# Designs tried in a protein design run: peptides against a protein of PDB entry 6GMG. Part 33

Target 1, 331 residues: chain A of PDB entry 6GMG
Amino acid sequence: DSDDRVTPPAEPLDRMPDPYRPSYGRAETVVNNYIRKWQQVYSHRDGRKQQMTEEQREWLSYGCVGVTWVNSGQYPTNRLAFASFDEDRFKNELKNGRPRSGETRAEFEGRVAKESFDEEKGFQRAREVASVMNRALENAHDESAYLDNLKKELANGNDALRNEDARSPFYSALRNTPSFKERNGGNHDPSRMKAVIYSKHFWSGQDRSSSADKRKYGDPDAFRPAPGTGLVDMSRDRNIPRSPTSPGEGFVNFDYGWFGAQTEADADKTVWTHGNHYHAPNGSLGAMHVYESKFRNWSEGYSDFDRGAYVITFIPKSWNTAPDKVKQGWP

## One batch from the design tools (peptide)

Design b1_p14_2_s1 (made by RFdiffusion4, then SolubleMPNN; from b1_p14_2, 11 letters changed)
Fold by OpenDDE base, seed 5:
Structure b1_p14_2_s1 (fold): chain B 331 residues (1-331), chain A 14 residues (1-14)
Amino acid sequence: as target 1 above (331 residues)
Amino acid sequence: AKEWADANRQTRKK
């Protein structure tokens, strides 16, 4: 129960982390130790280390979403999400493929849809768009200049995003970012902001008015990216978990992974930071653990989820929560 | 008030 959630205590600013431990290709540590690392590595504002505030520790305590929350500075809204879906593969497999032994038709279709998403291409699209946005931000000192730059960049690349409505999440994302408006953040200056990326894993079959089969095995038509743009309408994501397929089975609502603004060109070498669950040291779930995973480990996901979205948001450049290079573990 | 969603996932060994 979420009622068992506890805010981790403050860690002294000068306390160094204990070594992380390897865990199936990941680096793992308890949340308290992650706070220590965060203070040493990611806490910097204008080049100065900061102690993680009580508010930030509270955000972090929510688990995987907490990692993204504390590093992005806001609760994820998931408005600007990207994915890649191979329509031809999907159609071909549905037409020419067949259910496995013991697999229902609905289960087959759900699986085929899941397999038709490409996590790497989705991530690549988000990185591409983030790069365009960063170029548009670089010399823009007001929102109008940013939007003009953005449109020019998109036109130069013949990107379908140029046709999005001015009120779309794509164009409104910056102005809707709290840290953009903060005095110690962007201070309404786009050039003080940078685009960052996080990922969300979730279940497609969330529509309660749909068939039970879709809720159990996935909705093949849900949360597909728009052609050309790669944008995913996340408005129907209500954090509803997969329905059990057998008695006693239960699934988790979502998973979040923080990427930030790493410059590593090889996707497989990028590091994703995520938590296992909310911090409940005195509860059944136990203490929250934080994982730093390579892309392969992150993108693999769990059977709980059949969708992965890569979301763009913004943070002030003065924050070090999204450094160019992320080192896995400690030291 | 912010709408919060708690993650209660169980870490699975791979």
Scores: peptide ipSAE 0.046, ipTM 0.786, DockQ to the pose 0.329
Fold by OpenDDE base, seed 4:
Structure b1_p14_2_s1 (fold): chain B 331 residues (1-331), chain A 14 residues (1-14)
Amino acid sequence: as target 1 above (331 residues)
Amino acid sequence: AKEWADANRQTRKK
């Protein structure tokens, strides 16, 4: 278990990374080497390189969530999440499709639901919303101005998000961001902040009061986006993994991928940074590895998960953890 | 199954 987790040691600020290696169409390296790259590329505060602090190294050591954690500055809350679900496809396939040979009805329904999510459209929705938020942030020097700008932008676009409650994660996300309130962060100035995106993969069948089949094969009705807004209610996500379908089978609890604020218009060319597991160099899991994957590699996910969400949060513009362009690997 | 799928073992903050 997590008892074997170790915080990676500090790396000298000027130490250059070793070359990354290709791994299944993505770039891969050990966590220590990622720290070196991070210090050279992503560590900048107000244009100055920073050594990754002990606290940041500790966050990073938690695995894929650690990558998002260190780059976003906070543990993911996943409150402002987006997805895309094709209801017509789902209904049609349930009606006209049939289970494969050896596939149970529950397994069939779970699979059909999984396949009815469109990861690319979900990502595009998040990017669209992040763009609107960034426009609202740009000239706003207090939260009131930001919210006014946001409402105006949404009204102009006839976006259903304009109808969200004032207490919605959509409107409260900025004020609930610690770095927004920090003196060396946003300092309560929205114009000093920018919207960023990360993704979470997780299991739909987390309800312990539901059938065993839903826990094994997915809950077709769980974690669907709201019509019009694309918002996903993540309140029931408790990081519970998929239940085993056979003796000895086990699944992991989640996966996180960091996108940040890349400007690449082609979704397929965007880079997602994620980790394999918590850092346990002296344990059974071994050292943590960090991957920089293209969208296709990221969105493919694992059999452990049947849901993907794209989450918006905020970081100070003075941070370089979310640059316009991300290059895979090193050099 | 993908070769790297089994290596994806995650933990959460407690």
Scores: peptide ipSAE 0.031, ipTM 0.726, DockQ to the pose 0.127
Fold by OpenDDE base, seed 2:
Parts: C-alpha cells; sequence; structure tokens
Structure b1_p14_2_s1 (fold): chain B 331 residues (1-331), chain A 14 residues (1-14)
C-alpha cells in the first residue's frame, strides 16, 4: 500500500555521497545518498549544479519509476517503445519443443515467448533509433525541420519507421515532451533536445478478458514488436501485475531502468539506474534503495515480468541527467 | 496521464 510513501528530505547541494555498496555486480545505495550523487553528477542545468527540488524528490520516492521520472523530467508514457522478438525461434520451439516435467501447456508457451525476446537486440534497436533522432535534431530549429530531417535519415537507411503515420508516437514524441516546450528547456527548438532511453519490465498477461492461464503464465501474443520497426504497442500496458499461481504469491507491477544517452558501445558495459520500491522509511518496506546495474543485471529482470521494452524520450541538452558516461557507485 | 506509479517490491538477488 502506497500510504507509507514518504518524500525524501532535501540534501544540501554540496553534500558528497557516501560510498555505494557493491551488491551482486551492482552498486547500491539508499535513496537519500542517491540524491546526493544526483546533485553532484546529474543535476546540472546549463553547467550549474542544482538541488533536487521537492517535486523531483517526490517523483523519485515512487521507486523504480521515480528514477526514470526524475531523470527524464516526466512520468514515463512508454509510447515510443522498442523490442526484438525472434518469431522463427518462437515458432520452432512451439513446434519442436515440449513442456518440461510438471509444466502446463500455458506455462510452456508463456516461457517460450518470453525466451524469444532478445533484450540486447531490443536495446540496440532503441539506440539505433535514438541516434537517428539525434541526427535529425541537429540544426533543426523547429519541429517541421526535425521531422523532415528524420524522414530523410530514415529514407537513407531504408528504415521501416519511415512508413509510420505522422500521428505515430515515433513522430509525435518530441512535440509531446513537456520539456521541449519549456522556455528553459527546448524552447520549441529541437536542436536543444536529445533522445534518451529507459527500459520497462512488465507482465504480458494483463488482459482481464483473457484466460486465467495467460494472466498467470503470460500471453504469448501480447506486446510483440512490429516487424521491421521494432515498435511495441504499449497501449494495453496498464501496470497490471502477474496473477498469482499460488495463494499468497504476489508480483510487482513493473520495473524501470534509466540508461539516458550513454555512448558506451558495448551493451554489457552500460549502466542502468533503478530503484527497488517506493520510499517507506517508517514502513514495512523500508527506505528506497537505488541500484546502478550493468546491462546484464538489468536485462535479466525478474519472474514478475516476461516483457521488456526500451523506450525513447527526450530531454534538453542543458540537462546532465543523461551524460555520455555513467560510472557505477561512488566514488 | 499518470498511471499508478507505486512499486512495492523488495530487492531480489540477481
Amino acid sequence: as target 1 above (331 residues)
Amino acid sequence: AKEWADANRQTRKK
């Protein structure tokens, strides 16, 4: 119950973080200490450190989504989402594979579908698209110029995204970004913006009208990327968790990981920042912790989720929430 | 529009 959620207190602007704790290949710290790091490293607007505002601290307090929220500047809409699904693998495994001992047909199909997603390829697709967008943003001083540049870039690459409707999240994402319209943000100037990436893990079996088996074991047909584009229709994602398979079992509704705009070419070396739960220092859950994980640690996910998407949004270039290089932990 | 944003899971080992 979110009733125990507390907004972390303000941290002095010049307060240095305490050392992070290594934890299973991750760097871990309490949310208050992350705020300190954030102020030192990520808070910069136009090159000047900023104290995390009360509003930002409130956003952050919501847990994993809060990390993405505070760094992207808006609540994740997840409209421009990418994934990679190996249809041939899926079909082959369904045809030639068999349920494991004790595994139901529904469990088998759900598992095979989950395993047919390639997180690395999904991430790579998002990075590719973000790069195209960033090139299109360059020297574009109005949305029309940006869109024209984008179409040209896509045409040059023979990218299927060029066939998307003008109302598609792909083309509308920039104009729908609040910070793009802000005077101290993009100020309606695309060249002042950059594409950034975050990831969401969630459950496929969210359709309440579907079978109980799909809700418990996954919907093999749900949230697949469109061929060619890699776009995932996220409209049916309503943050509904996996249904319990046994009494007392409960699953989490989602997980979010912030990547930003790292330039590290090796996916395995990229750092993903995420939180465990909402901040409840006086509640049963305890204080929120923030993790900086390598891609493998992030992409592995949890049994709570059978889908991963990599989402593109935009932030002003004047923000330092998405630097080229992210270092794990502190110091 | 804002969705329910609360995640209440505990950290798991990976």
Scores: peptide ipSAE 0.044, ipTM 0.785, DockQ to the pose 0.313
Fold by OpenDDE base, seed 1:
Structure b1_p14_2_s1 (fold): chain B 331 residues (1-331), chain A 14 residues (1-14)
Amino acid sequence: as target 1 above (331 residues)
Amino acid sequence: AKEWADANRQTRKK
């Protein structure tokens, strides 16, 4: 399986993309054409277009995670994740609702838990936190100044994140970002960095010591956000897919969507970039395709997943992989 | 929509 993956070839820097095509309400193209678009739109370092390097093309070739990887500059660690869960709705539906015809109790509980997450509110929370972080970064020239600014911003907003431990992913995320330390990146200067967002869809029932029902239908108690902060403990996410509920059924391990730092206030108008699978032009899966989806198309997810997290990381401001505005498709 | 999702895998796991 690993032998089928191929790194896409280099594209000339000035080659324009072919037109994207509609696919399930989203703009879709083959990975090589996305590279062309990426070089024209997202490749800029210090305002100058760059050819996608062999390393970056290799990262991209891994599929949906590859899109986030190439744009964020690092493999997703998913340490700083946010979601929104309606506890009252969950409790009420469990108490007053009933399984559908043919639905098991475990399936019912898993479904109710899934439906109790609000993707839009989760996304909004991540954007809120990213904004706070960006304000804290703006005039901070060392990590200490950044942390002080961050605490002040949180206190001013009476945000529960102010009570997080200093070792929390929330406070340690910046210093643990490779590009922050790079000479041509942040160069240890927080003011050269900005917060960006991506999303991960995954399965809640990953505990192999739990019941088979949880693995098949979800674990209603897993990967819930902490009250007040919205932080999700992602430490138990091991990229384990949903267990089959019938013979021959199979599920995929995850999906990643890149948002970056778009300033569009209407969530429904934001664009999410993601891939279908690793690039295997000579294999059974075929060439990798890249999709640019609106939030509704992205957040809908698939039956493979019952959790969505919105993750914050950082990139240098000199990179154009997270522009204020993203245009769907080409031209 | 599910057509591409069913094949959404990477060759490396972490």
Scores: peptide ipSAE 0.032, ipTM 0.734, DockQ to the pose 0.164

Design b1_p14_2_s2 (made by RFdiffusion4, then SolubleMPNN; from b1_p14_2, 8 letters changed)
Fold by OpenDDE base, seed 3:
Structure b1_p14_2_s2 (fold): chain B 331 residues (1-331), chain A 14 residues (1-14)
Amino acid sequence: as target 1 above (331 residues)
Amino acid sequence: AKEEAEKNRQTRKK
């Protein structure tokens, strides 16, 4: 029952976390212990550690989305999303491939579409764009200067994003970030902000007017990136889970993984922070756990999802929720 | 934001 969610209690500011435990190649801990780590490592504002507020603890308690929420400072809007899709591979596999034994045509097409996405290339595209944005932010003291810098950078790189509409999520993302407008945040100064990345896993077959097969096995045409830009239209993502394929089967609505602004060049060595479910210590789900996973573990996802998007948002540079280096686990 | 979060929070174990 949704009524079982509990806000984790406050942790003393100076309390050190207990050791994380390894779990399937990940580092795992209970949410209360993550709060302790967060206060020691990620909580810093202007170089000073902060106790996680009640509001932040409440955000965190929502599960995987809560991890991204507390670190980004806002509920994910997912408007500036990137992916990579190999159209030629998709067409070729549909033409020359065949369903597996017992696999329906719809299941085959859904699987082929899922396999035609390249998570690593999608992530790299987001990192590339974030880097361009960070260069545009660096010396811009108003939004106009930022936008001019951004357009110039894109033109220099012959990037298709230069052709996006001025009202697109790409150009409006900064101005729509609450922390950009806050006096103790960006204070409307782009040079005080930096681009950060998180990832969302979700189901493609969310259109209730579509066939049952698409809802069960995926919609091969849904949530594909635009050619050249890599932008994914996320407007139709309503957090609707995959439809059951058998009686009693159920799927999760989404998964979120926080990357931030790590500078590790090797994608495989990057760390992704995520949660398993909302915090319900007295309920059937139990206490929320937080995982720190390598990219391989994160990008593998679950059968619940057939899409992955890499989303760009912004945080103040004074926050330490997106450090250059993230250490997996504790100590 | 809070209302949307309440409706769409992660609800299952992984």
Scores: peptide ipSAE 0.040, ipTM 0.764, DockQ to the pose 0.813
Fold by OpenDDE base, seed 2:
Structure b1_p14_2_s2 (fold): chain B 331 residues (1-331), chain A 14 residues (1-14)
Amino acid sequence: as target 1 above (331 residues)
Amino acid sequence: AKEEAEKNRQTRKK
């Protein structure tokens, strides 16, 4: 029960982290130790270390989403999401492929759809868009200037995003960011903000009006990116987990991974920070652990999920929660 | 949203 969640205690500002545990290409630690690392590495506001506040610790305690929450400064809204889907591959596999032995048609279609998503291309698209946004943010001192810059950048690149409606999450994302409006944040100055990226894994078969098969094995048509833009309509994502296929089976509703604004060109070398579950040190789940995973480890996901999205949001440049370089583990 | 997130994390053993 959610009743077992506990807010991690405060850590002294100068307390150094204990070494992380290497595990299958990941670096792992308990949440309290991540707080220590966070305070040493990511907590900086205007160049000064900050103790993680009680509010931030509470956010963090929610697990994987908590990691993204603390570092982005807001609960993920997932409105500006990108993915890549190979429609030709999907159609070809459906046409020429066949179910595996014992695989139902619904299972086959769900699997083929899942496999038709390209996580690397989805991530690359998000990075591309984030770069465009960052250029548009530069020297823009009001939202109008930002939007004008953004449109110009998109036009220069002949990007399909230029055709998005002004009310689209793409154009409204900045103004809808709380930290943009904060005096100690953006202070309504786009040039004080930067685009950052996180990822969400989730289940496609969330439509309660759909067939049981779609809920169990995936909805092949759900949460596909729009052609040209790569935008995913996340409005139907209600954090509904995969339906069990057997008695006693249970699936998690989502996973979140924080990337931030790393400049590493090689996707495989990028570091993704995520948590396992909410912090329940006195409960059955135990203490929350935080993982720093390479892209391959992150993008692999779990059987709980058949969709991945890469989401853009914004943070103040004065925050150090999204540095150019992220080191895996400690030291 | 946060309550739902917390509730569903109960099923994840990792």
Scores: peptide ipSAE 0.038, ipTM 0.761, DockQ to the pose 0.544; fails the geometry check
Fold by OpenDDE base, seed 1:
Structure b1_p14_2_s2 (fold): chain B 331 residues (1-331), chain A 14 residues (1-14)
Amino acid sequence: as target 1 above (331 residues)
Amino acid sequence: AKEEAEKNRQTRKK
C-alpha cells in the first residue's frame, strides 16, 4: 500500500557515510547512508555542499526512479530515448533459429527480439548525442542559438537527427526542462546547462488490446529505435509490467539507472546508480537500498523487462549530481 | 509529478 512509503529522515551535512557492502558485483547501501554520500559528493550547488531537502528525500524514497529523480531534479519523462536494434540479426534468427525445448513460438520471438537489442550500442548512441548537445550548449546564450548550433553540429556529422521536426522531443527537450527556466538553474541560458543520461528498463508487451502472448512474452515490434536516429517512441510506455506466465508470478513495472555525465570512455567501467524499491522500513518490503553497479550489472537487467532505453535530459552545470567521475561505493 | 510517481513507484522485493 502507498501508506508504507516513508520519507527518510534528514542526515547531518557533515556526516560521513558508512562503508558500502558488496552485492553481486555492485556496491550496496541503505538509503539513509546514500543520502550521506550524496551530501558529501553530489549535493554541491555552485561548489557548496547542500543538505538533501525534505522534498529531495521524498523523491528519493520512491525507489529506483527516486534516484534518477533526485539527481536529475525532475520526475523522468523519458521523451528523448535511444536504443540500438540489430534488424538483420533479428530476421536471421527468426528464420534460421528454433524455439528451445518447451518454449512457445511467441516466447521464442519475444526472446529473439530482446536479444537483438544491443545495450552497449544504445548507450553509446546516447553518449554521442549528449556530446553533440553539449557542444551546442557551450556558447549558446538563448534557445535560438542553441538550436542553430545543434543543427550545425548534426549537419557536420551527417546525423539523421538533423531531419527531426522542430517539435520533436529532440529539439524541445531543453526548453521543456524546468531547471533550465529556474533563476538559480539555467536562467534560460543554454550555456549553463549540460546533457545527462539515465536508463530505463521496461516491458514491451504493454498493449492491452494485443494478444495475451505478447503481454506474457513481449511484443517483438514494440519500442524499436528509428533507423538512423536511434530514437525510441516512448509514448506507449505506461509503466505496465509483464503479465504473469504462471500462477503467482509477478513482475515489476520498471527499473531506472542514473549515469549522469561520466567521461569514462570504457562503457564497462561506468557506474550506474539505482534503487531496489520504495522506502518502507516498517513495511514488508523493508528499507530502500541503493546500488552502484557497473554497466554490465546494470545492462543485464531482469526477466521483468525486455527493453532498455537510454534517455537524455538536462541539468544545470552548477549541480554536482552528474560529475565526470563516479566512484563506486564508500570509501 | 508526485501523483504519477505514487502510481508508478517501484515495488521490487529483495
Scores: peptide ipSAE 0.041, ipTM 0.770, DockQ to the pose 0.873
Fold by OpenDDE base, seed 4:
Structure b1_p14_2_s2 (fold): chain B 331 residues (1-331), chain A 14 residues (1-14)
Amino acid sequence: as target 1 above (331 residues)
Amino acid sequence: AKEEAEKNRQTRKK
């Protein structure tokens, strides 16, 4: 129920943030203070600081998805998603493992499937692909040149993505990015764009035609990456939360974490920015808080979710929402 | 504390 959602007020452009506070190994602040930081650090267009617009503040107010939304410039479509799944581990554990005391068979299978995903390898795959795409973008001044470069890069690396259909989200992602077409964005020039990454946590058991057990404990077969490419078909993700396992229990529909285009080679040292819930300062949920988490903190996720995906999209290079280095917290 | 944080998280329903 987002009826209590409020758009945060404008912050003066030159207002400095208050210090962040630690929260479970991550840096935390209220949304208003994040806006202040965003204006100082991430707001730059062509090197000039910008005040966060009313529209951007409205996007941000939606919570975790709002953080990704304001920084990517569009609501997440999640079409170009990657993950890593250890099929051998999954099969072995199903065969040789057993349910814990009090654990149902369905709960066991759901847990084993969840544990068979490797978040770090999924993230690494997305970074690898983003790097290839960035090389393809660098000297391309039209989409045709970009696609040609991309195909060449993939061929050179013997990457299975070279076999994707021309209509695949992989090849169509750039042309479907609004900021690519904007005059003050890419202006249809691929060399003005760069690939960026965000992550989504969600529930696998979303099929209403499936068993109640799958909705409660997960669907072990859902949202697995394709072999070779690592692509996840996200078409069946309808933002349906996990079903309650006990009376009064409720789960959240998704979580989003913004990575951008950090160059830190150590995955464990990368910073992920996300929000707790929509901004409801006068409601039961209270004010929205923004977190800057290390990869370990982000990838740990919550019991609400049994899937993670790493998604590639594009932003103009003139935007500073995805800098090479992200500093956790303030100062 | 973590459990409490999880219970209080609500995002856009779409």
Scores: peptide ipSAE 0.032, ipTM 0.711, DockQ to the pose 0.154

